# Peptides against a protein of PDB entry 8OXM: the designs that were tried, part 9

Target 1, 371 residues: chain A of PDB entry 8OXM
Amino acid sequence: FKAEFRLAGGVNLPKIIDCVGSDGKERRQLVKGRDDLRQDAVMQQVFQMCNTLLQRNTETRKRKLTICTYKVVPLSQRSGVLEWCTGTVPIGEFLVNNEDGAHKRYRPNDFSAFQCQKKMMEVQKKSFEEKYEVFMDVCQNFQPVFRYFCMEKFLDPAIWFEKRLAYTRSVATSSIVGYILGLGDRHVQNILINEQSAELVHIDLGVAFEQGKILPTPETVPFRLTRDIVDGMGITGVEGVFRRCCEKTMEVMRNSQETLLTIVEVLLYDPLFDWTMNPLKALYLQQRPEDETELHPTLNADDQECKRNLSDIDQSFNKVAERVLMRLQEKLKGVEEGTVLSVGGQVNLLIQQAIDPKNLSRLFPGWKAWV

## One batch from the design tools (peptide; made by RFdiffusion4, then SolubleMPNN)

Design b1_p8_6_s1 (from b1_p8_6, 3 letters changed)
Fold by OpenDDE base, seed 5:
Structure b1_p8_6_s1 (fold): chain B 371 residues (1-371), chain A 8 residues (1-8)
Amino acid sequence: as target 1 above (371 residues)
Amino acid sequence: AVLPPVFD
């Protein structure tokens, strides 16, 4: 280990440490000291399984459909080591950095990221109609720029085209796999982009199995398919490559029902895998920037000893687990709103739900649905 | 392989 460490940004102040391996290779690691990394580790194993299923199918293998994974080693309920995703940047850092974000560089006359956030925070407690109107005003005055990521990083036109396809395939694969697993909290800091591959790396997997619907402001979209995410696909947008890659990913997931259900069942009943949304975590994920000052998460270790009748907790847990499995089975059968859909019909519904400005306007302002 | 640091 080098004696020097860097701080990564964020409330938990994760330490970036540089380690020389026994192979003489330098490897950067992220040390988190307040997060349960078991959920991230388990979700990485599920992603590796999904990748194995995608590699077995000829159509998904030919398209190189994969979800990017990273190494997680949980050390305790509150600590662990992550492989740092070297050569990645948060999409939020590229798009809406306060000093030199792509929106400011390419659209200097649009609203600032701060003005957009302020406008959406002002209507946070308002009606859905007021939220929609303000969201549409924000969107009109904050136009997408994520097309410039590939244009800046890949100057050769043939490489640029290949990387834009890699990006589009990565969005499609992660969107469908994320939907099947009910992955939430897909804000612009939890999605990294690889500067060499243009593939997405999803981090902070602490909201899964549709637990984002239990948040104080419930999640209303199946995955992040915001205007900048679409702009990065180029002129075809959600059509052509993206749609076909979603359909082929969904086809593999639906044809792998037994495997997916069996694995998720084992995970849901694993006593070491806490996937349930707790009220403190829910508050933390949707805190106001103004409230960051007072809530030191003195998660005192002692409050776990509330001997609530083990029987009532277990019965409630089992009913939630059964409901999650039932909903997963419905998704894998193409059951949406009580109707059985084809793969194309289901993918179309999910795309429409994800791009609907009414759904996007209802999200927590910290999710930045206008980006 | 970098052994993950065991933090006790």
Scores: peptide ipSAE 0.000, ipTM 0.421, DockQ to the pose 0.027
Fold by OpenDDE base, seed 3:
Structure b1_p8_6_s1 (fold): chain B 371 residues (1-371), chain A 8 residues (1-8)
Amino acid sequence: as target 1 above (371 residues)
Amino acid sequence: AVLPPVFD
């Protein structure tokens, strides 16, 4: 280990450490504290299994459909080592950085990222109709710019075209596999883009198995397919390459139903794998600026109500796990809203749900659905 | 400070 470390920023102040291997190569590692990396580690293993399924199929292998993975070594319930995603940037840092964000650079007369967030926070407790109207006003005055990512990074037109295809394939693969696994909390800081490959790296996998739907503000989209995500695909948007890659990914997932169910069943019943949403985690994910001031430590929740009989906790857990498995089986059969859909019909429904401004306007303002 | 395990 080098004697020097860097801070990666953020509330948990993760440490970037440089390690010299026995091979004389320097490797960057991210040491996270106060965060449970076990869920990330488990979800990375599930992604590796999905990648194995995608590599076995000729059509998905030819398209190079893969979810980007990173190495996670959990050291405790609140600490671990991550492989540092070298050469990645959060899409939020590129798009909506306060000083040098792409929206400010390319659209200087649009609303600022702060003005958009403020407008959506002002209507957070309002009707769905009022949220929709304000979301449409925000969207009109905050136009997408993510097309410029590939244009800035890849000056050669042939390289630019191939990288835009790599991006579109990465969005499609991660969207469909993320939907099957019920991956939530897809805000702009939890999605990194690789500056060399144009592929997405999904981080912070702590909201899975549709647990985002039980948040105080429930998640209303199957994956992130916001206007900037679509703009990065170029002129075809969600049509052509994206749709075909979603369909081919969904075909492989549906044809691998038994394998995926068996894997997820083992994980859901693993006593070391805490995937359930708890009230403290829900509060952390959807903290309101107003609520930070009133968290006086009067959580003297009397130790008596936490004695839910161990039997009632276990029965409630088992019922939630069974419901997750049933819903996973439905998705893998193409059952949506009680109707059996073809792969093309299911993918079309998911795309329509993900781009619907009515669904996007209902999301927590911290998710930044206008980006 | 928990020292990271020395991986050999």
Scores: peptide ipSAE 0.000, ipTM 0.414, DockQ to the pose 0.025
Fold by OpenDDE base, seed 1:
Structure b1_p8_6_s1 (fold): chain B 371 residues (1-371), chain A 8 residues (1-8)
Amino acid sequence: as target 1 above (371 residues)
Amino acid sequence: AVLPPVFD
């Protein structure tokens, strides 16, 4: 380890450390403090298993369908070491950085990211109709620009085309596996894009197994497929390559039902793995910028053991775990809303749900569904 | 790339 560190920023002040391996190679690592990395580590293991399944299948292997993974080493319940995702940028940083973001550069006459957020925050407590109307006004005045990522990074037309396909395949694979694992909508900062491969890296996996549906503002989409995410695919959007890669990923997941159920069952009943949504975590994940100043000190409140009878906690936990397993089994059978769908029917339903402006308008405004 | 804060 080098004696020097850099601050990455954010509330927890994660430290970027340079490590010399036994091979003499320097590797960047992030030391995250005051955060439980166990869920991230567990989800990376599940992604590695999904990648193994995808590599065994000839159709998905030929398409190079993979989820990008990073190494997570939990050191304690509140600290760990992550492999730094070197050569990645958050899609939110590329799109909506206040100084040099792609929206400002390519669409200088559109609404600012701040104006969009303000408009959607003003209607947060309003009807679904009012949310939809304001979301459509925001979308009209905030046009997608993510196509420019590949155009800026890959000047050679053949490389550009290959990288746009790599992006589209990465979105498809992560969307379907993310749906199976119940990751839901992903904040634009929690999706990194690799500047060399155009592949996505999903980070901060603290919402899994559809726990996003029990947030104060419940998720309404199976995965993030917002207008900029679609714009990055180019002129075909969700059609052609994306749809086919979703279908081929879903085929592998459904054909691997027993393996996936067994893995998730072991994880759900691991006494060291708390995947359940607690009220404090739910508040933190949907905190308002105005509320930040007061709640940060109180999140260090020790879990006052609300000595709810251990029996009632265990029974409630087991019933949640059983419901998660049942819903996972339904997804892997293609059961949607009590109907058994084909792979193509299921993938079509998920795509339609994910791109529906009515669903997008109902998301938590902090997650920027217009981006 | 900052690991983004958990949602601000």
Scores: peptide ipSAE 0.007, ipTM 0.552, DockQ to the pose 0.121
Fold by OpenDDE base, seed 2:
Formats: C-alpha cells, structure tokens, sequence
Structure b1_p8_6_s1 (fold): chain B 371 residues (1-371), chain A 8 residues (1-8)
C-alpha cells in the first residue's frame, strides 16, 4: 500500500488507497469503514452467477448482456476493501451535482435539484394525491438531460451510437437481474456509469430480496427506470432495444429457475449473510440527509443485546426466508399479482410499474424519483 | 456518497 490516501466524499469518508498487486500492477482501492461489505460481496457472487447464465445463452451472449461486477474483500463486519473503478461516476454526480450537473448546464431555468428535493420533502408525510401532484409539478419543471452523457463522452457518431446501445443493454440486464433478486435502494448515488463503456455499475447492495418494501417508506418500483434513465437510451426510450434485452434476460432467468432458487436458498440460510432489514438500517437508509453536509453520526449504538429468545428469532427468520423463496419462485414462474404472465407480459408489467408516476411519487425523497 | 467499483 502507498502511504498516501485520499478521502472520497460522503457520510462515511471512505479512504481511497493505492496498492501494488503481487503482479506489480498498481490498483486503486476503496477502504470503506463502518459498513458491512459482506452483503455486497455475496450479491457480487450472485451477479457473477447470473452473468454465467447470460453467457451460456446464445441470445443474451450475442447481445453482451451482463451485469457489471466489482471485487469486494470484506475485512470485518464493519470494514472492507472495494476495488475502485477508475473512470466511473455516480449518475447523480453527472446529473445533479450542485454547480456542474447536467441539469444545471442544459436546463438552467428548470428547478434546481435542491428545489425539487425540498418540494418532495415538504409532502413526504402527505397523502398520495398531494405527493403525486407535487411530483408532477417537479417533473414538469425538471426535464431529463441524461442523453447528454453519451453526447459529451463520445464525440464520434458511430461510437456514440454503440455506447448508447451498451448503456441501454446494461440498464435492461441490471433492471431484470435486480428485480429477480429484489434489489432496492437504487438511488442516483448507488448507480455508477462507466465513462468508457457507458455500462452501469450497481453498488451498495445492502437492500436485496425485496427488503426495500419493508422500509418505513416502502419501495414501489421494481427497478430504477426514471425519466433520466430512459433519456439516456435516446429517442427509442424503453421501446425496441431495452424491452428486447429485458425479455431476453427474463427468459434466461426463468429458464434457470432451479439454479437461481438453489443459490438463493443457500444464501438466505447462510448465518454469515445478514440480508434482513433491521430497524437501525432502515432508519439509516431513510434518514440520510441528502445534503452533502458532514453530519458525522456519532451513533454509538450500544449493542444492547436484546436477548430475544433464540427460538422466536429463528422461527421468524425462517418464515421470512421461506416468503423470499416463494416470491422468487413466483417471479421466475412469471406470477405477478396472482396471474401467470408470459415473459413479454411480465416485462411489460415491470416497465409500466417502474415508469408509473404514481409509484414514483410514493418513493422516499432521497431516492430522487424525478431524476 | 457510495463509491465506484472496479470491473473485470
């Protein structure tokens, strides 16, 4: 390791360190403290398995459908090393950075990101009707700009077109794989874009198996398919390439039901894999001040070992695990709301759910559903 | 702020 480190932004101030590998190559690494990286490591293994399934199928292999993965080395329950991707940026950083964000640059007369957030926070405890009305006002005055990412990064028209296709395929693959695994907390800081490939990287995988639905503000969308995410696909939007890539990914997942169930079953019963939502984690996820203000949470949560009787914990855990497996089996059978759907019908329903402004308006403001 | 992972 080099003696120098850089601080990366955000609440936990993770340290960027440079290390020399046994191969003599210098690699940038992120040391994340205070977070359990075991969940990220396990979910990366599941993504690698999904990628193996996608590479075995001719139709998904021809489309290069993959979910981008990263190396995670957990060091403890509260520390680990992430491999740091040089040349990725959070989509939120590109879109809604305070001074240099694409919304500010291309839409200077629209609402600021802060104004949008403030308006949605003011209605956070209001009715669904009031949330919907304010969300529609925000959306009218905050128009999508993510098309400009590929236009800024890829000046050659042929390269630009291929990168826009790579982006669209990456969104499709990660959306369907993420839905199957019940991946939540897909806010604009948890999705990175590679500046060279235009592929997405999903990070902070701490909300999986639909545990986002048991948050104080439940998640109401199957994946992030917001207006900027769609705008990055260009003039075709969700139609054509995106839809076909979703359908082909879903087809591979459904045809791999036994393999996926077996893997997820092993993970759900792994005593080292804490996938369950706890009240402190839920509170942390939905009390995040969206403001870049350095609120050091000196939460000395004294580990008051509430000695819940081991038997009642195990029975409650097993019932949650069984419910997760049942819901995964339903998804892999195309069972939605008690109805068996075709791959095309299921993908269509998921797209409609993800773009529905009624669902988007109900999300936690910190998810930034207007972006 | 969550930080960017490396690709293979």
Amino acid sequence: as target 1 above (371 residues)
Amino acid sequence: AVLPPVFD
Scores: peptide ipSAE 0.006, ipTM 0.433, DockQ to the pose 0.053

Design b1_p8_6_s2 (from b1_p8_6, 4 letters changed)
Fold by OpenDDE base, seed 3:
Structure b1_p8_6_s2 (fold): chain B 371 residues (1-371), chain A 8 residues (1-8)
Amino acid sequence: as target 1 above (371 residues)
Amino acid sequence: ATLPPVFD
């Protein structure tokens, strides 16, 4: 190890360490503290299995449909080593950085990212109608700019076109596999883009199996397909390449039902894999600026109510696990809202749900649905 | 915070 370390920033102050391998190559590693990396490690294994299924199918292999993965070595329940995603940037840093964000550079007369967030926080406790109206005003005055990512990074037109296709394929693959696994918390800091490949890297996989739906502000979209995500695809938007790549990914997932169910069943019943949403995790994910001041340590939750009989906890857990497996089986059969859909019908429904401004306006303001 | 063990 080198004697010097860098801070990656953020609340947990992860340390970037440079390691010299026995091969004399320098490798960057991210040491996270205070986060449970076991869920990330497990979800990376599931993504590797999905990638194996996608590589076996001729149509998905020809399209190079793959979810970007990273290595995770959990060291404890609150520490681990991540392979540092070298040459990636959070999409939020590119789009909505306070000083040099693409929205400020390309749309200087639009609302600032702060003004958009403020407007949506002001209506957070309001009706769905009021949230929708304010979301539409924000969207009108905050126009998408993510098309400029590929234009800034890839000056050659032929390279630019291929990288825009790589991006569109990456969004499609990660959206469909993320939907099947019920991946939530897809805010703009949990999605990285590779500056060389234009592929997405999904990080912080701590909200899976639709646990985002049981948050105090429930998630209302199957995946992130916001206006900037669509703008990065170029003039065709969600049509053509994106839709076809979603359909081909969904075909492979549905045809691999037994394998996916068996894998997820083993994981859901693994006593070392805590995938369930807890109240403290829910509070952490949806902290309100107002609530930071009143968290005096008067969680003297009397030790007596936490003696839910071990039997009642186990029965409640088993019922939740069974419900997750049933819903996964429905998705893999194309059952949506009690109706069996074709692959094209299911993908179309998911796209419509993901782009619906009524669904987007209901999300927690920290998710930044206008980006 | 205790430094994680240095793996040699």
Scores: peptide ipSAE 0.000, ipTM 0.406, DockQ to the pose 0.028
Fold by OpenDDE base, seed 5:
Structure b1_p8_6_s2 (fold): chain B 371 residues (1-371), chain A 8 residues (1-8)
Amino acid sequence: as target 1 above (371 residues)
Amino acid sequence: ATLPPVFD
């Protein structure tokens, strides 16, 4: 280990450490000292399984459909080591960095990222109609720029085109796999982009199995398909490559029902895998920037000893687990709102739900649905 | 690639 460490941004102040392996290779690692990394580790195993299913199918293998994974070593319930995703940047850092974000560089006359956030925070407790109107005003005055990521990083036109396809395939694969697993909290800091591959790396997997719907401001979209995410696909947007890659990913997931259900069942009943949303976690994920000052998470270790009748907790847990499995089975059958859809019909519904400005306007302002 | 040891 080098004696020097860097801080990564964020409330938990994760330490970036540089380590020389026994193979003489330098490896950057992220040490988290306050998060349970078991959920991230388990979700990485599920992603590896999904990748195995995608590699077995000829159509998804030919398209190189994969979800990017990273190594997680959980050390305790509150600590672990992550393989740092070297050569990645948060999409939020590229798009809405306060000093030199792509929106400021390419759209200097648009609203600032701060003005957009302020406008959406002002209406956070307002009606859905008021939220929608302000969201539309924000969107009109904050136009997408994520097309410039590939243009800046890949100057050769043939490489640029290939990387834009890799990006589009990565968005499609992660969107469908994320939807099937009910992955939430897809804000612009939890999605990294690889500066060499243009593939997405999803981090912080602590909201899964649709637990984002239990947040104080419930999640209203199946995955992140915001205007900048779409702009990165280039002129075709959600049509052509993206739609076909979603359909082929969904086809593999639906044809792998038994495997997916069996694995998720084992995970839901694993006593070491806490996937349930707790109230403190829910508050933490949707804290106001103004409230960051007072809530030192004195998660005193002692409050876990509330001997609530084990029987009532277990019965409540089992009913939630059964409901999650039932909803997963519905998704894998193409059951949406009580109707059985084809793969194309289901993918179309999910795309429409994800791009609907009414759904996007209802999200927590910290999710930055206008980006 | 040896992962560095788990710190207990």
Scores: peptide ipSAE 0.000, ipTM 0.418, DockQ to the pose 0.025
Fold by OpenDDE base, seed 4:
Order: C-alpha cells, then sequence, then structure tokens
Structure b1_p8_6_s2 (fold): chain B 371 residues (1-371), chain A 8 residues (1-8)
C-alpha cells in the first residue's frame, strides 16, 4: 500500500488508496467506512450471474449485453474495500456540477440545477397535478445535454457511433436487469459512466427488490430513463437499439426464470443479507436539507426493550420475502397489472412507465428526475 | 462506401 491517500468526497469520506498487487501492478481501491457493503457485494454476484445468462444466449452475446461489475470486499458491517472504478465519472458530476456541468456549458440560459431542485422541492408536499405542472416547467427550461458526453470524449465519428451504441446497450441491459431485481430509480451520483467504454457502472445498490416503493416518497418508475439518459442514446432515443436490447435482455431473463427465482430465494432468506428497508436507511436515502438538524441518532444501544417477539419479526419478514418472490415470478412470466404480456408488450409498458412525466414528477426531488 | 449493415 502507498502511504498517500485521496478523499473521494461525500458524507462517508471514502479513502482512495493505491496498492501494489503481488503481480507488481498498481490498483486503486476505495475504502468505505460507515457503510455496509454486503448488499453491494451480493448484488454484484447477481449481476455476474445475469451476465453469465446473457453470454450463453447468442443474441445477447452478439450485442455484448452486460452489466458492468466491480469487486466488493466487505470487511465489517460498516467497512469494506471496493475496486475503484478508474476512468469513470458520475453522470451527475458531468451533467450538473456546480462549476462546469454540461447543462451550464451547453445551456447557459436554462435554469440552473439549483433552481430546478428548488422549484421541485417547493412542490414536494403539493398535489400530483401541481408537481406535474412544475416538472413540465422545469423540463422546458432545463433541456437535456447528455449527448455531449460522447461528443466530447470521442472525436472520431466512427468511434463516437460505436460508443453511443455501447452506452445504449449498457442502459438497456442495466434497465431490464435492474427492473427484474427491483433496483428502481437511481440517484445521478450512483450511476457512473466509463470515459473509455461509454458503459454505465451502477454503484450503491442499497435499494433492491422494489424496496424503493416503500420509501417516504415511493418510486414510480421501473428504472432511470430520464431525459438526459435518453439524450445520450442520440436521435432515436428509446426506439431501435435500446428497445431491441431491452427485449433481448428480457427474453433471456424470462427464459431463465427457474435459475433467477432459485438464486433470489436463497438471497432473500439469507440471514446475513439484510435487503429490507429500515426507517434509518429510508431517512438517509431521502434526507431533506431541512432535516440536517440535531437528529444525532443517539443510537443508545439500550433500546434492547424493543424485543418485539422474534416470532413476529420472522413472520413479518417471511411475508415480505414471499411477496417479493411472487412479484419476481410475475415479472419473469410477463405479468403486469394482472395481464400476461409478450416480451415486446412488457418492455413497451416499462419504457412508457419510465419516461412518463407524470411518474417522473412524483419522484423524490433529491434524485433529480429532470436530469 | 456503403455503411456496413448495423446488425441491431
Amino acid sequence: as target 1 above (371 residues)
Amino acid sequence: ATLPPVFD
């Protein structure tokens, strides 16, 4: 290990360390503290399994449909080591960085990212109609710019076109697998883009199995397919390559139903894998700037007295796990809203749900659904 | 030069 470290920023102040392997190669590692990396590690294993299924199918293999994975080594319930995603940038940093974000550079007369967030926070407690109207005003005055990522990074037109296809395929694969696993919407800082491959890397996998639907502001989209995400695909948007890659990914997932159910069942009943949403995690994920006041959780260890009978906790857990498995089975059968859909019908419904401004306007403003 | 068919 080198004696020097860098900070990656953020609340947990993760340390970037350089290590020399036994092979003499330098590798960057991210050391996270105050975070349980077990869920990330488990989800990376599930992604590796999904990648194996996608590589077995000729159609998905030809398209190179994969979810980007990284190594996670949990060290404790509150610490671990991650492979540092070198040559990646958060899409949120590229798009809405305060100093030099792409929105500010390419659209200097549009609303600032701060103005958009403020407008959506002001209506957070309002009706769905008021949220929709303000979201449409924000969207009109905050036009997508993510097309410029590939244009800035890939100056050769043939390379640019290939990388835009790689991006589109990465979004499609991660969207469908993310839907199957119930990852929901993703904060713009938790989606990295590789500056060389144009592929996405999803980090911080703390919401899975549709647990985003039980947040204080429930998720209303199956995956992130916001205007900037679509703009990165180029002029065809969700049509053509994206739709076909979604359909081919969904076909592989549905044809792998037994394998997926068996693996997810084992994970849901693993006593070492806490996938359930708890109130503290929900607060952390949807913190309001106003709530940064004195809730020091004095996690006084002395609330031992909520010995809610172990039996009632186990029965409640089992009912949640059963419901998650039933919903996963429905997704893998193409059952949506009580109707059996074809792969194309199911993918179409999911795309329409993900791009619907009415669904996007109801998302938590902190996740920036207008980006 | 005909662009090669993009096998989508």
Scores: peptide ipSAE 0.015, ipTM 0.455, DockQ to the pose 0.014; fails the geometry check
Fold by OpenDDE base, seed 2:
Structure b1_p8_6_s2 (fold): chain B 371 residues (1-371), chain A 8 residues (1-8)
Amino acid sequence: as target 1 above (371 residues)
Amino acid sequence: ATLPPVFD
């Protein structure tokens, strides 16, 4: 390791370190403290398995449908080394950076990111009707700009077009696989975009198996398909390439049901894989000050070992694991709301759920559903 | 090589 480190942005101030590998190559790494990177490591293995399934199928292989993965080396329950995704930027950084964000640059007369956040925070405890009205006002005065990412990064028209297709395919693949795995917490800082490939890298995989639905403010969308995410696809939006790539990804997932169930079953019962939502994690996820203010939470959570009887914990855990497996099996059968859907019907329902402003308005403000 | 102290 080099003696020098850089701080990455964010609440936990992760350290960017340069290391020389055994191959003599210098590699940048992110050292994340205080977070359990075991969940990220396990989810990266599941994504690699999904990628293997996608590469075996001719239709998904021809479309280069893949989820971008990164290397995770857990060091402890609260520490690890991430491969730093060099040449990636959080989509939030590009879109809603305070001074240089694309919304500020291209839409200087729209509401600021702070004004949007403030308006949604003011209605956070209000009715769904009040949340919807304020969300629609925010959306009217905060118009999408993510089309400009590819236009800024790729000046050649042929390259620009191919990168916009790569982006659209990446969104489709990650959306469907993320839905199958019940991936949550898909806020704009947990989704990176590669500046060379236009592909997405999903980070912070600590909300999986629909555990986002048991948050104090439950997640109401199957994946992130917000207005900026759609705007990045260009004039076709969710139609054509995105829809077809979702359908082809869903087809491979449904046809791989036995493999996916077996893998997820092994992971759910792995005593080293804490996928369950705990109250402290839930509190942390939805008390994140959306403001970049350096609030060091000195949460000395004294580990009061609430000696819950081991038997009641195990029975409650097993019932949650069984419910997760049942819901995964339903998704892989195309069972939505008690109805069996075709791949096209299921993908259509998921797209409609993800773009519904009623669902988006109900999300936690920190998810930034207006972006 | 001492791993840099993982600050918990």
Scores: peptide ipSAE 0.000, ipTM 0.402, DockQ to the pose 0.035

